# Designs tried in a protein design run: peptides against a protein of PDB entry 2FGR. Part 143

Target 1, 331 residues: chain A of PDB entry 2FGR
Amino acid sequence: SSVTLFGIVDTNVAYVNKDAAGDSRYGLGTSGASTSRLGLRGTEDLGGGLKAGFWLEGEIFGDDGNASGFNFKRRSTVSLSGNFGEVRLGRDLVPTSQKLTSYDLFSATGIGPFMGFRNWAAGQGADDNGIRANNLISYYTPNFGGFNAGFGYAFDEKQTIGTADSVGRYIGGYVAYDNGPLSASLGLAQQKTAVGGLATDRDEITLGASYNFGVAKLSGLLQQTKFKRDIGGDIKTNSYMLGASAPVGGVGEVKLQYALYDQKAIDSKAHQITLGYVHNLSKRTALYGNLAFLKNKDASTLGLQAKGVYAGGVQAGESQTGVQVGIRHAF

## One batch from the design tools (peptide; made by RFdiffusion4, then SolubleMPNN)

Design b2_p17_7_s4 (from b2_p17_7, 15 letters changed)
Fold by OpenDDE base, seed 1:
Structure b2_p17_7_s4 (fold): chain B 331 residues (1-331), chain A 17 residues (1-17)
Amino acid sequence: as target 1 above (331 residues)
Amino acid sequence: MEALLAEAAARFAAELS
């Protein structure tokens, strides 16, 4: 059996011009280009085309040395794989987020990513952002002439919050077509949670597509999240993203991404525009810079996610500018 | 499951129209 140790340390200097009090924040942040991580993985050939696998991965916080501890909350799976595809047991990305986040040109981290995968309703479940789940069983098909799919179910284990039962139950999946320069996917999911101690279903639908023209790549997302509350009105958000990336000089990549978050429950929109650049010093080390603008309208209070510096909201209707400059090192 | 997914799809389609 072989075990591979792997990881990324990504640390940056970050600045945002406005916090919830209207003050600037700056300092050392983490995970601006890629999420910092430490992991162990391995596979065992069982013969006959069957393989066993394991994957253990946790987040690294380089600014404080993981002062709050280390865990394997990113992924902690055992799997079987073969010609039938792959079955995974354990905490992981849910199939919908695993596939649909791949269209985010900012790798679902830093100040530039698509922020649609979010807890829009103050849901009380631990994973109400729709990204990961505990107690998860997942299945991924092989690729059949471009067509592929993934499905997942997470057990609630009779978890309750207030009067809500079945908290943490997830069911969802995607269908996709991945062939050459084209990728397209449709994802659907429901997660049971609580809002204000009352049972709530988090429903999600996401459409993603990308096309690689060689000289540039275009990518897009369309998403609706709806927290269906047993008591009270639904909390619905429509999120849209369009991005482009291009290689620069053989050693760099430039990225531009726009997102719109139409928050229906408060009849308010937020606009996000991010410019990013990555400069590869080697196969393992890169410098990067991100510049993001977030414009909140009306009652919107969204903030850029400068992890390690400031990831909170701003005052209603306020705009925020963020900058990250950092080093990413992979091992 | 199927009914839930169908409802979600219908809601999304209605918002995009």
Scores: peptide ipSAE 0.006, ipTM 0.475, DockQ to the pose 0.012; fails the geometry check
Fold by OpenDDE base, seed 3:
Structure b2_p17_7_s4 (fold): chain B 331 residues (1-331), chain A 17 residues (1-17)
Amino acid sequence: as target 1 above (331 residues)
Amino acid sequence: MEALLAEAAARFAAELS
């Protein structure tokens, strides 16, 4: 058996030029290149190719020392794995987000990530961004000549909000082809939630692909989220992403990513473009910088996620510029 | 799941066409 203590401390100085009042915000933020975390994991060989595993991981907030406490809400799983793949029990990334966020060149973190995995409809469920779930059972296949898949189901446990009686239920999965420089995936998910106290389905479809040319990598995402409401009509968002990354001088990486969020319910688009650079000082320590521009059109109020500084929206139709410069240390 | 997939795919295709 093995037990590994691991983590990341990622802290930055961040700036955004506009908040909801139109004022600038700046300060010390967290998780600009990778989410800061503390975790324990381990495996036990049970013989015959069967292994048991556990994984406990929580977010670290370096700017305030976890003033709100520490928990294992990032992942808290027990697993069995072998030639059949892996079964996980416990809170985790849902299979769709686990796979499809891998195409985000900004690792679903900081001011530069693809923001499609979002609560677009003021859903009242705890995980209406489609990223994680409580009470989750997941299964991941092995890779069969490139083909792989993952499936998950989360129990609602009769959680109610208003008249909604199945809040927190998740069902979803992906199919993928991962072979050499090519990766491509299709993900589908439904979550039961509530909006305005009424039962709502959050449906999600995501296509992702990437290709590593050696000198550069290209990555893309196509996503539709739809909050199906009984009253008030559906809230639909089509999200698109295209990104490129390239190694620099053997010690660095440059990233450029564009995303478009077509928010159908408000007939409004938002455009995001981010330039990032990571400089590896060692295998475990890096400096990084991100520069992001978010342009909201019409009624769109999206904001960049400068965690620890400002992660709220802006005024309708306003643009926001964000900067993060920080240190990432892994242990 | 198949029904969800079919519906989602149809909706996505309709938006992209």
Scores: peptide ipSAE 0.008, ipTM 0.519, DockQ to the pose 0.012; fails the geometry check
Fold by OpenDDE base, seed 2:
Structure b2_p17_7_s4 (fold): chain B 331 residues (1-331), chain A 17 residues (1-17)
Amino acid sequence: as target 1 above (331 residues)
Amino acid sequence: MEALLAEAAARFAAELS
């Protein structure tokens, strides 16, 4: 058996030029390049190719020392793995987000990431962003000549909100091809939630692909989220992302990513463009900088996610510029 | 479930066209 303590501390100085009042915000933020975390994991060889595993991981907030407390809400799983793949029990990334966020060149973190995995409809469920689930059972296949898949089901455990009685139920999965420089995947998911106290289905479909040309990597995402409501009509968002990254001087990486969020329910679009740079001082320590621009059109009020500084929206139709400069240390 | 997945796929395809 083995037990490993691991983590990342990522802290930055961040600035956004507009909050909901139109004022600038600045200060010390967290998780600009990677989500800060503390975790324990381990495996036990059970013989015959079977292994047991555990994984406990929580988010760290370096700016305030986890003033709101520490938990293992990032992942808290026990697993069995072998030639059949891996079965996980416990809170985790849902299979769809685990796979499809891998195409985000900003690692689903900071002011630059793809923001499609979002609660677009003021859903009242705890995980209506489609990223994680409680009470989750997941299965991941081995890789068969590049082909792989993952499936998950989360129990609602009769959670109720208003008249909704199955809140938190998740069903979803992905199929993928990962071979050499190419990665491609399709993910489908449904979550049961509530909006305005009424039962709502959050449907999600995501297509992702990347190709590593050696000198540069291209990555893309196509996503639709739909909150199906019995009253008031569906809340649908089509999200698109295209990104490129390239190594710089053997110790650096530059990233450029564009995203479009077509928010159908409000007939409004938002455009996001982010330039990032990571400089590796060592295998475990990096400096980074991100510059992001978010342009909201019409009724769109999206804001950049400068965690620890400002992650709220802006006024309708306003643009926001964000900067993060920070240190990432892994242990 | 299959019907839901098929519907989702069809809707996605329709919006991409």
Scores: peptide ipSAE 0.006, ipTM 0.491, DockQ to the pose 0.012
Fold by OpenDDE base, seed 5:
Structure b2_p17_7_s4 (fold): chain B 331 residues (1-331), chain A 17 residues (1-17)
Amino acid sequence: as target 1 above (331 residues)
Amino acid sequence: MEALLAEAAARFAAELS
């Protein structure tokens, strides 16, 4: 058996030019290039190609020393793996987010990521962004000539909010083709939640693709989320992303990513463009900088996610500029 | 589980049409 302690400490200086009051915010933030984390993992060889595993991982907040405490809400799984693939039991990334966020060139963190995996409807469930789930069973296939898939189900355990009686139930999965420079995936998910104390289904469809040309990588996402409410009509968002990355000088990487969020329920769009650079000082330590611009139209109030500094919205129709400069250290 | 996935897929297909 093996047990490995691992982690990332990512801390930055961040600035956004507008908050909800139109004022600038700046300070020390966390998780600009990668989510800061502390974890333990291990495996046991059971023979015959079967392995047991565990994974416990929690988020670290370097700016305040985890003032609100520490937990294993990032991942807390036990698993069996072998030639059949991997079965996981416990809180984790849901299969759809695990696969489809891999096309986000900003690693689903900081001010630059694709923000489509979001609670678009003020859902009252803990994980209404469609990223993780409690009480999750997941299965991941091996790669068969490029083809692979993942499936998951999370139990609601009769959790109720208002009149909603199945809050936290998740069902979803993806199919993918991963071969050499090409990756393409289709993901489908449904999560049960509540909005205004009423039962609501969060439906999600996501298509992702990337191609590595060696000199550069292109990546794209197409997503639709729909919160199906009994009262007030459906809340639908179509999200689009296109990004490119390229190595620089053997030690750096430059990234450019555009996203569009078409928020149908408010007939409003938001445009996001982010330029990022990572400079590797070593295999474990990097400097990074992100510059993001978010343009809200009409009733849109989206804000950049400068975690630890400001992650709230802005005034309707306002634009926001964000900067992060930080250090990432992995161990 | 397969039936639930099939239902979900059918719902998504219907929403894309």
Scores: peptide ipSAE 0.007, ipTM 0.481, DockQ to the pose 0.013

Design b2_p17_8_s1 (from b2_p17_8, 15 letters changed)
Fold by OpenDDE base, seed 4:
Structure b2_p17_8_s1 (fold): chain B 331 residues (1-331), chain A 17 residues (1-17)
Amino acid sequence: as target 1 above (331 residues)
Amino acid sequence: LLEEARKRFEEERNTLL
């Protein structure tokens, strides 16, 4: 058996030029290049190609030293793995987010990431962003000639919000082809939630692809999220992303990513563009900088996610500029 | 090479988010 302690401490100085009041915010933030985390993991060889595993991981907030406490909400799983793949029991990334966020060149964190995995409809469920689930069973296939898949089901356990009686139920999965420089995936998910105390289905379809040209990588996402309400009609968002990354001087990486969020229920678009740079001081330590611009049109109120400084919205139709400069250290 | 190293790092951590 093995037990590994691991983590990332990522802390930055961050600035956004507008909050919900139109004022600037600045300070020390967290998780600008990678989510800060502390984890324990291990495996046991059971013989015959079967392994048991565990994974416990929580978020670290380096700006306040986890003043609100520590938990394993990032991942809390036990698993069996072998030639058949891996079965996981416990809170984790849902299979769709685990696979489809891998196309985000900003590692699904900071001010640059694809923000499509979002609660678009004021859903009242804790995980209405479609990222993680409680009470999750997941299965991941091996990679066979590039083909792989993942499936998941989360129990609602009769959790209720208002008249909704299946809150937190998830069903979803992806199919993928990962071979050499090419990755492509299709994900489908449905999550049960509530909006205004009424049962609502969060349906998600996501297509992702990337290609590594050696000198640069291109990555893209196409997503549709629908909150299907029994009353009031669907809240639909179409999200698009295109990104490129390139190595610089053997120790650096430059990243550029654009995203469009077409929020159909409010007939409003938001445009996000982010330039990032990572400078590797070592295998474990990097300096980074992110510069993001978010343009809201019409009734759109999206804000950049400068965690630890400001992650709220802005006034309708307002633009926001964000900067993060920080240190990422892995152990 | 740098992107591959990044991918390996992310995969070794098995958590992107």
Scores: peptide ipSAE 0.040, ipTM 0.470, DockQ to the pose 0.045
Fold by OpenDDE base, seed 2:
Structure b2_p17_8_s1 (fold): chain B 331 residues (1-331), chain A 17 residues (1-17)
Amino acid sequence: as target 1 above (331 residues)
Amino acid sequence: LLEEARKRFEEERNTLL
């Protein structure tokens, strides 16, 4: 067997020009280019093409030294893999988020990411953003001539919130085609949760695609998230993303991404535009900068996720500008 | 309500990619 210790420490200076009171916030933030983490992983060859694996990973908060503690909530899995693919048991990214967030050029972190994987409805479940699940069983196929898939089921274990009795149940999966410069995927998921103490289904459909032209990469996402409530009507959001990235001078990468969040329950849109740059000092160390603009319309109150500085909303119809400048180090 | 909001904020912090 082998055991590998690994991690990322990503810390930045961040600024947002508006909080919920209309005031600016600034300070030391975390996870601007990649989520800071500490992990252990290993594999054992069992012979015959079968392997066992484990993965334990938790988030690191470099600004406060993990004042709220350390846990393995990022991933805590045991696995078997072989010619059949991989089966995982334990808390992980759900298959839909694991695949469909790969089209986000900002890697689902910092102030620039696609924010579609969100709790749009004040869901009371722990993972109502559709990103991870407890009590998860996942299966991933091999790649067959470009075609691949992943499936997952999470047990609710009779978790209750109010009158909801199946909170945390997840079922979902994706199908994908990954061949050379092309990637395309379709994901479907349903999660059971509660809103206002009432049973609610979080339904998600996501389509993603990317193409690498060598000189630049284009990427896109189309998503619908729907919290189906028995009382008060459905909370539906249609989210769209289009991004481009290009290498700069062999050591840099520039990224530009646009997203639109059409929040149907409040008949309000938010527009996000982010410019990012990464400068690789080595294979392990990079400098980065992000500049994001979030324009809320009407009743929309979305805020940029400047983790460690300010991740709250703004006043309805207000716009927010965010900046992050930081260091990412991988070990 | 504030403790639940704080717990949800801490939980949201831990659930980001």
Scores: peptide ipSAE 0.031, ipTM 0.567, DockQ to the pose 0.025
Fold by OpenDDE base, seed 3:
Structure b2_p17_8_s1 (fold): chain B 331 residues (1-331), chain A 17 residues (1-17)
Amino acid sequence: as target 1 above (331 residues)
Amino acid sequence: LLEEARKRFEEERNTLL
């Protein structure tokens, strides 16, 4: 058996030119290139190709020293793996987010990520962003000739909000082809939640693809998120992303990503463009910089996620510029 | 609505990727 202590401390100086009042915010932020984390993981060989595993991981907030405490909300799983693939029990990334966020060149982190995995409808569930679930059982296939899949189910445990029952139930999965420079995936998920105390289904469909040309990588996402409400009509968002990355001088990486969020319920669009650079000082330590521009139109109020500084919305139709400059250290 | 959105972000802080 083995036990590994691991983590990332990622801390930055961040700036956004507008908050909800139209004022600038700046300070020390967290998780600009990678989410800061502390984890324990291990495996036990059970023989015959069967392995037991555990994974316990929590977020670290370097700016405040985890003033709100520490938990394992990132991942808390026990698993069995073998020639059949892997079964996981416990809170984790849902299979759809685990696979489809891999096409985000900003790794779903900082001010540059694809923000499609979001609570678009004021859902009252704990994980209405479609990223993680409690009470999750997941299964991941082996890679067979490039083909792979993942499936998950989360129990609601009769959790209620208002008149809504089954809150927190998740069912979802993906199919993928990963071979050499090519990756492509289709994900489908449904989550039970509540909006205004009424039962609501969060449906998600996501298509992702990437190709690595060696000198550059292209990546794309197409997503529809739909909160199906019995009263008030559906809240639908179509999200699109296209990104490119390239190595620079053997020690750096430059990234450029565009996203469009077409928020149908408010007939409003938001445009995001982000330029990022990572400079590797070592295998474990990097400097980074991100520059993001978010343009809201009409009733759109989206804000850049400058975690630890400002991650709220802006006034309707306002644009926001964000900067992060930081250090990422892995151990 | 913006204050509610901020509150939701704070509640979701540990649920992000």
Scores: peptide ipSAE 0.029, ipTM 0.551, DockQ to the pose 0.022
Fold by OpenDDE base, seed 5:
Structure b2_p17_8_s1 (fold): chain B 331 residues (1-331), chain A 17 residues (1-17)
Amino acid sequence: as target 1 above (331 residues)
Amino acid sequence: LLEEARKRFEEERNTLL
């Protein structure tokens, strides 16, 4: 058996020109290029192509030294794998998030990521962003001629919020084709939650695709989220993303990504555009810079996720500019 | 140079999940 300690410490200087009061915020932030993490993982060969595995991973907050504590909320799984694929037990990325966030060129972190995987409806469940689940069983197929799939179910364990009695139940999965330069996926998920103490289903459909041309990569996402409420109507968001990345000078990567969030319940759109650059000093250490613009229209109040500095909303119809400049170190 | 840049680009993507 092997045990590997691994991690990333990513810390930045961040600035946003507007908070909820219209004031600027700046300081030391975390996770601008990659989510800062500490993890332990290992495998045991059981013979015959069967392996046992474990994975324990928590987020690191380098700006405050994890003042609120450390946990393994990123992943805490035990697994069996073999020719049949992999079965995982424990808190993890849900299969839909695990696959469909891979098309985000900003790796679902910092001020540039696709923000479609969000709690759009003030859902009262802990994971109403559709990213992770407690009490999760997941199955991942091998890749067969490019085709692969993942499925998951999370037990609600009779968690109640208000009159909602199945909060945290997840069912979802994806089908994908991954072959050479091409990746394409369809994900479907339903999660039970509560909004205003009332049972609500969070339905999600996501299409993703990418193509690596060698000199550049193109990536795209199409997503619909619906918080289906018995009273007050559905809270629907259509999210779109298109991004490109290219290697620069053998040591750098430039990224450009656009996203549109069409928030149907408030008839309001938000536009996000992000330019990022990563400069590799080594295989483990990089400098990076991100520049993001978020343009809210009408009643939209979305904010850029400058974690550790400011991740809140802005005033309705206001635009926000964000900058992150930081160091990422992997170990 | 392009092949090395491509290999580095692919290796970095696997560490970012």
Scores: peptide ipSAE 0.021, ipTM 0.439, DockQ to the pose 0.038

